# Designs tried in a protein design run: peptides against a protein of PDB entry 6FRK. Part 125

Target 1, 411 residues: chain A of PDB entry 6FRK
Amino acid sequence: NEEVLNAMLKEVCTALLEADVNIKLVKQLRENVKSAIDLEEMASGLNKRKMIQHAVFKELVKLVDPGVKAWTPTKGKQNVIMFVGLQGSGKTTTCSKLAYYYQRKGWKTCLICADTFRAGAFDQLKQNATKARIPFYGSYTEMDPVIIASEGVEKFKNENFEIIIVDTSGRHKQEDSLFEEMLQVANAIQPDNIVYVMDASIGQACEAQAKAFKDKVDVASVIVTKLDGHAKGGGALSAVAATKSPIIFIGTGEHIDDFEPFKTQPFISKLLGMGDIEGLIDKVNELKLDDNEALIEKLKHGQFTLRDMYEQFQNIMKMGPFSQILGMIPGFGTDFMSKGNEQESMARLKKLMTIMDSMNDQELDSTDGAKVFSKQPGRIQRVARGSGVSTRDVQELLTQYTKFAQMVKKM

## One batch from the design tools (peptide; made by RFdiffusion4, then SolubleMPNN)

Design b2_p16_8_s2 (from b2_p16_8, 12 letters changed)
Fold by OpenDDE base, seed 3:
Structure b2_p16_8_s2 (fold): chain B 411 residues (1-411), chain A 16 residues (1-16)
Amino acid sequence: as target 1 above (411 residues)
Amino acid sequence: IEELKRLLEILRLLSE
């Protein structure tokens, strides 16, 4: 029924608009999806919802593909990467994240601060670079960003650096003076790649901003920041459409390691609320949680100890921000844990782990840990004293464990 | 993956 199709497409279009996808792109996608859906195949009893989702997914994948191969640095060569973007886009932080990414991959990486407009820009870059042990260049006295960029690039070229990242000045708005400065810097240093950094949280403004930068400078790559927030990343589609340049990385938090290579499929899956199963698998594999075959096997047998719970809490803490992990699970929206709730949740997990650190092996390795404590209430008082918590806190932990163990037994 | 999802969901419920 065409009416059912139109209703479902309307819901998808609404969800995409709420995800900050540009209205023009949503309209075009709707038309493309409608043209791609064979109404005769829909009559054959296939799940109409799955067909629409697949068609939408396929069209979104095309929108994220600019048809241009991403620039990649050449090993053993000098690669100059110039960053451009508005103030507050996360540009300076992203320079440090990218530098740290390449450094961890064994590239000889450095940072140049050519932001002379913002007071303390060089101090901020220096602080970030020093903390990450990344070589840096800048000036406290030189006010011409062209001179700083040129001198810094020359210095690091002479020292045989492979990745030379140049951070430029941002502005609060698109200003002709900013674009002139960017052009002058670009002409002086002749970058191998110009990276536009955009904030995903600006929503529908992503297209206009990305276009304004592309119309003035030869943007070849895009980095999208603040995808850890309420921004569902629909603005990234607008950036690709406007710049005709691939997204190369995404910023997923405030930490220097909250930075990952862009993957199209996981991103679109997340945008549609399907979760990032691949990113979850990659994170699980990075944690060597596969070595927990023993844990999975125990769980399959309905065996779950306090130690097993402790190990799971450790694994979650190693996975990084719990909100990011949950956001990778299908059906868990990014909004499920506000940033405030995440820190509180992590603090709660740490508290629970501290309580368990005061337990003995008999208590931790019991298949019915709650029963061990119920039979000998003096254990609760011992653990409470050992961990500096109330007996109530220990009882709450045991109650949570009991609920968990009951769910595992139903698995 | 489904088991991991269930674990994470349980852990979420425990973190609440």
Scores: peptide ipSAE 0.019, ipTM 0.476, DockQ to the pose 0.183; fails the geometry check
Fold by OpenDDE base, seed 5:
Structure b2_p16_8_s2 (fold): chain B 411 residues (1-411), chain A 16 residues (1-16)
Amino acid sequence: as target 1 above (411 residues)
Amino acid sequence: IEELKRLLEILRLLSE
């Protein structure tokens, strides 16, 4: 029994190391799991694998919980949120995502660019903010981030903004000058929350980086980015351990909507490769997929029209980030999105829908839409002209439809 | 969940 336990724990430890969990945390987890498993209870015929999985899950949940309540903004107050993090961590993008998240919840939100070090930082923030219709502040001429941050915070306080997000300079290296600048900004604006933004793809370096920030600035919250890629999120455990600060949000892609509140249980389930069944159920319920019973029934009968495909594309677009949904399904690894960015995929779907918007009901509702177009090539030219695309683009759509319809018939 | 998996597999194939 002990040999079997040790073998299973070795597999779990290997999987956690492959998930970028820090080796010290993995060792500690192994010891804690061994101590939590009563070998006598394991003799009672319970599924040993399930017990070990549950014990591992429980210990991982403890590692993600810093024992500190997450800061939350107060409604009707001016909440100043300062962002800190390395260059390339996704900090600037995450500022915009957080601002957009609060704006969508009915908070009066604004953005301040206090990054004077990176050329084009303000232009990037301005572009993101304008696209999301978020008020912003920054300077093209002021080089002191303290002045910019102070003026911006004062301006937006006077305008009764509730969420004031300050983006700071990110540097490639942990330079003392960066930390001094961050401290000067923090002292000047007196933020209600300091958010450390961490890139999950840094893996084993997450602990050292997170610790370096916590040792210099009073980090109170963590946001983990790039959880859509090959990063299995094990670095997040290291960040929590090092900062003793809760993860409040995760970034799950490049889109402004690829941002969600951190949930411990779904995250650990995903880290262990169990998927997020609960989040999937919640997302399915939010989508009212029951309204698609008629489609599911058609699919079961091997019937699939261009209209059915169009409706599916609409459903995908309503689901939001496709990467998030796929990542919730057990066995759909992060590699599922490896062929392109989510924005490109969405733009492609939107282009296909625009082509289908130029089709007539006879074309859309045909059980063999491709055959309708093949019999009357003039239809392709009409649709191409109507949608402003080439005849080749329409033929490519019909080819994709045909492949799909063939798969539905095999299902 | 199986229906959602089918839907997602469908969507994957459409995105390729």
Scores: peptide ipSAE 0.016, ipTM 0.463, DockQ to the pose 0.189
Fold by OpenDDE base, seed 2:
Structure b2_p16_8_s2 (fold): chain B 411 residues (1-411), chain A 16 residues (1-16)
Amino acid sequence: as target 1 above (411 residues)
Amino acid sequence: IEELKRLLEILRLLSE
């Protein structure tokens, strides 16, 4: 029984190391799991695999809990949030995502660009802020980040902003000059929260990076970025262990809405390849998929129209990146859609929807849309002209529809 | 959840 336990723990440890969990944490986890497993209970015929998985899950949940309550902004107060992190961590994008998150929740939110080191930093922040309709501050002429941060914070405090987000300079490497600059900015603006932004894709380097920031600046919160379908997320455990600070949000893509509050259970479930059923349910509920019950009923009856297909494409577009949704389903591989394929897939769906926008109700609501077009080929030419596509593109859509309608009839 | 999985599988196939 001990040999079987050790073999299974070795497999779990290998999988965690492959998931970018730090080797020290994996060793500690192995010891903790081994100490938590009663070998006598394992003899009673319980599924040893499930028991080990549960013990691993429980210990991973403890590793993402720093034992410190996450800072939360106070409504009706001026909350200054300073962002710190390396260049390429997604810090600037994450500032915009967090600002947009709070704005959508009805907070008076603004952004300050105190990155004077990177050429075009202010233009990038301005572009992101303008796209999201978030008020922003920065300078093209001031080179001292302390002055920019102080002036911006004062301005937005005087205008009674509730959430004041300050983006700071990043560097390519851990440099003492960067940490001194961050400390000077922090001392000048006295932030209510300092958020460390970490890229999950740096793997085993997450611990050393997170520790270097925590040793120099009072990091109170962590945001982990690039937790898309390919990101294994194990670096998040290293960040919590090193910073002793909670993960408050995760970045799941490049879009401004690819940003979610951190949930421990779903995250660990995903890390273990168990999927995120709760997050899937929450996301489905947020989509008000009440209209999907009507579709499910139609599908149960083997009825599928071009309109039903159109409505499903709308639902996919509302769900965001399809790879993320699939990655929430147990047994769907994370590799299902590359990032490049997602944008291309969304563009393809939008093209198909544009073709269907040129169809009439008789064509859209027919139980055999392909037959309607085959009986009157002039309809294909009309739709092609109306949507600005080739007759071939319309025929390809109808071919896809026919394949789906045949699958639905077999369900 | 099973119905949702079926729907998502259909959606996956539609996106290909």
Scores: peptide ipSAE 0.017, ipTM 0.450, DockQ to the pose 0.147
Fold by OpenDDE base, seed 4:
Structure b2_p16_8_s2 (fold): chain B 411 residues (1-411), chain A 16 residues (1-16)
Amino acid sequence: as target 1 above (411 residues)
Amino acid sequence: IEELKRLLEILRLLSE
């Protein structure tokens, strides 16, 4: 029994190391799992694999829980959030994602670019902020990040902004000058929260980097970036352990909406390759898919219209990148859609919706939409002209609809 | 969940 346990733990440890979990944490986890497993309970014929998986899961959940409540902004107050992290961590992009997240939640949010080191940092932030319609501050002439941060914070405090996000300089390496600059900025603006942004793809270096930041600045929150299918996220455990700070959000792609609140259970489930069924359910529930029961009921009756397809495309677009949704389902690998295919797929969905926007109610609500168009080919030409597409594009849409409707009938 | 998986699979096939 001990040999079997040791063999299974070796496999788990190997998988965790391959998931970029720090070697020290993996060793500690192995010991904790061994101590938590009652060998007598394992003898009682319970699925040993399931017990070990549960014990591993439970100990991983503890590793991502620093025992400290995450900072949350206070409504009606001026909350200053300072971002720190290395260059290439996705810090600047994450500032914009967080700002956009709070803006969409009805917070008066703004961005400050205090990165004076990187050429074009302010232009990049300005571009991202403008696209998201987020107010921003920065300077092309001021070289002192303390002055920029202080002036920007003061400006936005005076304008009663609730969320004031300050992006700082990132260096390629841990330099004392960077940490001194961060400390000076922090002292000047007195942030309510300091967020360390970490790239999950740096693997075993996560602990050392996170520790270096925590030793210099009072990191209170962690955001992990590049959790877009390639990074297994094991470095996140190292960041929590080193900073003793909770992960508050994760970045799951390159788009401004590829950003979600951190959830422990789904994250650990994904890390173990169990999928994120809970996060999928939550995302589906957030879509107010009360209409999904009606759809499911229609699907059970083999009824599927072009309007039903349109509504489903709207739902997919609200859920974000389809690869992320699939990656939440156990057994659907994250590799299903290359990054290039995802933007193309969303653009394709939007194109299909634009074609359907040129359809009439009779065409959209027909239980046999393809037959309506086949009986009157002039409808295809009308829709093509109305949507600015080729007749071929409309025919391709109808072909896809027909394939879908056939699948629904088989269900 | 199985119904959702089926729906998502169908939606995937449509997005391809």
Scores: peptide ipSAE 0.016, ipTM 0.462, DockQ to the pose 0.168

Design b2_p16_8_s3 (from b2_p16_8, 12 letters changed)
Fold by OpenDDE base, seed 1:
Structure b2_p16_8_s3 (fold): chain B 411 residues (1-411), chain A 16 residues (1-16)
Amino acid sequence: as target 1 above (411 residues)
Amino acid sequence: EELLKLLKKILDLLSE
């Protein structure tokens, strides 16, 4: 039993290391799991794999929970949120995402650019803020970030803003001058929360970077960025361990909406390849797909048309990056879609939709669309010519549709 | 729930 446990733990440890979980945390988790597993219960014929998975899940949940309650803004107060992090961490983009998140929740939100080091930092923030209709402050001439931050915070306090986000300078390296500047800004504006922004794609370097920031600045919250379909997410555990601060949000892509509140259980489930059914439900609900009472009623009757398939492809495209959607489905690992494969899959969906755009209402609305085409092969040739594809591509679409329609009839 | 099941089936077939 101990040999079986050790073999399974070795597989889990390998998978966690491949997921960019820090080697020290993986070792600690292994010992914690061994201590939490009752070997006598494993002998009693319980599914050993399920027991180990459950123990691993529980210990990963503990690693992501620092035992400190996350700071939350107070409604009707002026909440100053200072952002810190390395250059290229996605800090500036994350400031805009957080501002947009609170604005959509009905908070009076603004942005301050206190990055005087990077040429075009203010232009980038201004562009993002203007696109999202978020008020902003910064300077093209002032070189002291303390002056800009202080003036901007005072201005927006006087205008009764509730969420005041301050973006600071990043550096490529852990430089003492950066930390001194951050401390001077923090002392001047007296932030209610300091948010460390970390790039998940740096893998094993996450711990050392997060620790360097925590040792110099009173980080109270963490935001993890670049958790798109390629980021294995293990760096998030390293950030929590090093900062002893909760993850409050995650960035899941380049779009301003690719930003969500951190949920421990869904995140660990996704990290283990168990999917995120809750996040998938939330995304489906955000699409207001409930207005498809007509589709639900058709599905209950085992009816599925080419138009119904087209509408589902549109819904999938609206849910965001295909890799993120697949990563929410149980049994699809996060590695199932490389960046190249995502663009290819979206191109494939768009190609299928373009073929269907060349179909007529009789073809689209038929309860047996494939049979309509099989009875009149000239329809395939018309659709192929209209969409600029081969007759084979149209036949492949009809074959896929037939598989879907058969699955709906079995629901 | 039925829509989620359908989306899952669609995604499964698109991944083949």
Scores: peptide ipSAE 0.026, ipTM 0.621, DockQ to the pose 0.085
Fold by OpenDDE base, seed 5:
Structure b2_p16_8_s3 (fold): chain B 411 residues (1-411), chain A 16 residues (1-16)
Amino acid sequence: as target 1 above (411 residues)
Amino acid sequence: EELLKLLKKILDLLSE
């Protein structure tokens, strides 16, 4: 029993290390799991795998909990939120995402660009803010970030903004000059919250970077970015451990909507490759797919048309980034869809839908759509011409449809 | 649950 436990813990520890969980945290987790598992209870025929998985899950939940309540903005007050983080962490993009999140929740939100070091920082922030219709402040002439931040905060306080987000200079290296500048900005604007933005893709470097920021500035919140990529998010555990600050949000893509409140359980489930079935159910329910009673009845009868497939493709496109959806399905690791594969998959879906837009109702509503096209090959040529694709592309769609329809008949 | 199964199957086929 101890050998089986040690083997399973070794597999879990390997998977956590491959997920960029810090080696020290993995060692501590292994010891905590060993101490939490009563070997006598494992003798009782309980699924040893489930017990170990539950123990691991419970210990990972503890690692994500800093024991500190997350800061929340106060409605009707002026809440100053200062962003700090390295260059390339996604800090500037995350400022815009957070501003947009609060704006959509009915908060009077604004953005300040106090990044004077990076050429085009203000233009980038201005572009993002303008697209999202978020008020912004910055300067093309002022080089002191303290002056820009102070003037911007004062301006937006006087205009009764509720959420005032200040983006600061991010540098490529941890330089003392950067930390001094951040401290000067923080002292000048007196932020209600300091948010450290961390790139999940930096892996084992997350701890050292997060600690360096926490040792210099009073980081109170963490936002983890780039959780849509190959980064399994294990670095987030290192950030929490080093900063002793809660993760408040995660960035899950490049779109302004690819931003969500951090939820511990879904995150740990995803980290363990268990998926996020609850989050997937929630997203499916948000789509008001209640009109799918007709689809569910068709599926129960083994009926599936090209129209039914088209409607499901529309539903998938409405669920947001394909990488997020896949990452919610158990057994689809975050590695399954690289960012490049997401755009390609969405382009493929859109191409398939464009082909189906050139089909007629008889073709779309046929329970044997592939047979309709096989009986009259001229239909394939018509659809190909109508959609601007090859006859081969139409045949590939029909082949995929046939695979779907066969899978539905086996349900 | 049936919708989730269908979505999973669709996603599986799109990943291929």
Scores: peptide ipSAE 0.023, ipTM 0.604, DockQ to the pose 0.111
Fold by OpenDDE base, seed 4:
Structure b2_p16_8_s3 (fold): chain B 411 residues (1-411), chain A 16 residues (1-16)
Amino acid sequence: as target 1 above (411 residues)
Amino acid sequence: EELLKLLKKILDLLSE
């Protein structure tokens, strides 16, 4: 039993290391899991694998919990949120995402660009802010980030803004000058929250980076970015361990909407390849699929039309990047779709929808759409011409539909 | 839950 436990723990430890979990945390987790598993309970014939997975899951949940309540903004108050992080961490993009998140929730939100080091930082922030209709402040002439931050905070306080986000300079390296500048800005504006933005794709460097920031600046919150990429999110554990601060949000893509509140259970489930069913449910619920009941009733009766398929493709397109959706399904790893395959898959979906846009209501609403086309092959040629595709592409769509309809009938 | 099963099935088919 101990040999089996050690073998399974070795596999889990390997997978966690491949997920960018810090080696020290993996070692600690291994010992904690060993201590939490009663070997006598494992003898009782329970699924040993499930017990180990549950123990691992429980210990990972503890690793992402710093034991400190996350700071939350107070409604009707002026909440100053200072962002800190390296250049390329996604800090500036994350400022805009957070501002947009609060704005969509009815908070009076603004952005301040105190990045005087990077040429075009203010232009980039201004572009993002303008696109999102978020008020912004910055300077093209002032080189002191303390002055810009102070003036911007004062301006927006006087205008009764509730969420005042300050983006600071990022450097390519941990430089003492950067930390001194951040400390001076923090002292001047007295932020209610300091958010460290970390790129998940830096892997094993997450701990050292997060620690370097925490040792210099009173980081109270963490945001992890680039979780849409090859980053399996293990660096998030390192950030929490090093900063002793909660992860409050995650960045899941390049779009301003690719930003969500951090949820521990779904995140750990995804990290372990168990999927994120809760996040998938939330995304489905956000779609306000008013006709979901009608679709569910049709599915119960084994009815599935080309229109029903089209509507489901629209729903998938609204849920965001296909890779993210797949990564929420148990057994579909984040690596299942390379970035190249995602754009191709979205292009495929859009192509399929374009083919269906050339179909008539009789074809779309038929419970046996494939048979409608098989009985009158001239329909395939019409749809192909109308959508600018080959007859083969239409036949491939009909083949996919047929597979789908057969699968629905077996449900 | 049925919608999630459907979405999963769609995604499976699109991944083939």
Scores: peptide ipSAE 0.025, ipTM 0.618, DockQ to the pose 0.109
Fold by OpenDDE base, seed 2:
Structure b2_p16_8_s3 (fold): chain B 411 residues (1-411), chain A 16 residues (1-16)
Amino acid sequence: as target 1 above (411 residues)
Amino acid sequence: EELLKLLKKILDLLSE
């Protein structure tokens, strides 16, 4: 039993290391799991694999919990949030995402660009802020980030902003001058929260980076970026361990909406390749419930039209990156869609929708759409011409629809 | 659950 446990733990440890979990944390996890597993209970015929997975899951959940309550902004107060982190971490983009998140929730939100080091930092912030309709402050002429941050914070405090986000310089490397600048800014503006932004794609370097920031500035929150379908997220555990600060949000792509509150259970489930069924349900429920209920009723009756398929394609497109959706389904590996394949899959979906946009209501609303086209082949040619595709492309769509409709009838 | 099964099937078809 101990040999079987050790073999399974070795496999899990290998998978966690491949997921960019720090080697020290993996060793600690292995020891904690071994201590938590009663070998006598494993002898009683329980599924040893499930028991080990549950023990691993439980210990990973503990590693993501720093034991400190996350800071939350107070409604009707002026909350100053300072962002820190290396250049290329996605810090500037994350400032805009967080601002947009609070704005969408009805907070009076603004952005300050205190990055004077990077050429075009203010232009980038201004572009992102303008696109999201977020008020912003910065300077093209002031070179002192302390002055810009102080003036911007004072301005937006006087204008009764509730969320005041300050973006700082990240530099390319951990340099003492960067940390001194961050401390000067922090001392001048007295932020209510300091958010460290970390790129998950740096792998094993996450611990050293997160520690270097925590040792110099009072990091109170962590945001992990580049948690796309390929980012295994193990670096997030290293960030929590090093900063002793909670992860508050994750960045899941480049779009301003590719930003979500951090949830421990879904994150660990995804890290273990178990998927995120809860997050998938939440995303599905964020889609207009009324349209989903009507579809569920049609599905119960074995009815599925080309219009119903079109509406489902629209729903999939609204759910965000296809790789993320797949990564939420158990048994779809993170490697199932390379970044190239995601854009291609979305382009394929859009092409299918464009073909359906050239169909008439009789074709779209038929319970046997393929039969309508088979009885009158001239319809295929009309749709092909209308959508600028081959007759073969229309036939392939109808073949996919027929496979789908047959699957629905078996449900 | 039925909607999730449908989405999974759509995703499977799109991956082919």
Scores: peptide ipSAE 0.023, ipTM 0.586, DockQ to the pose 0.112

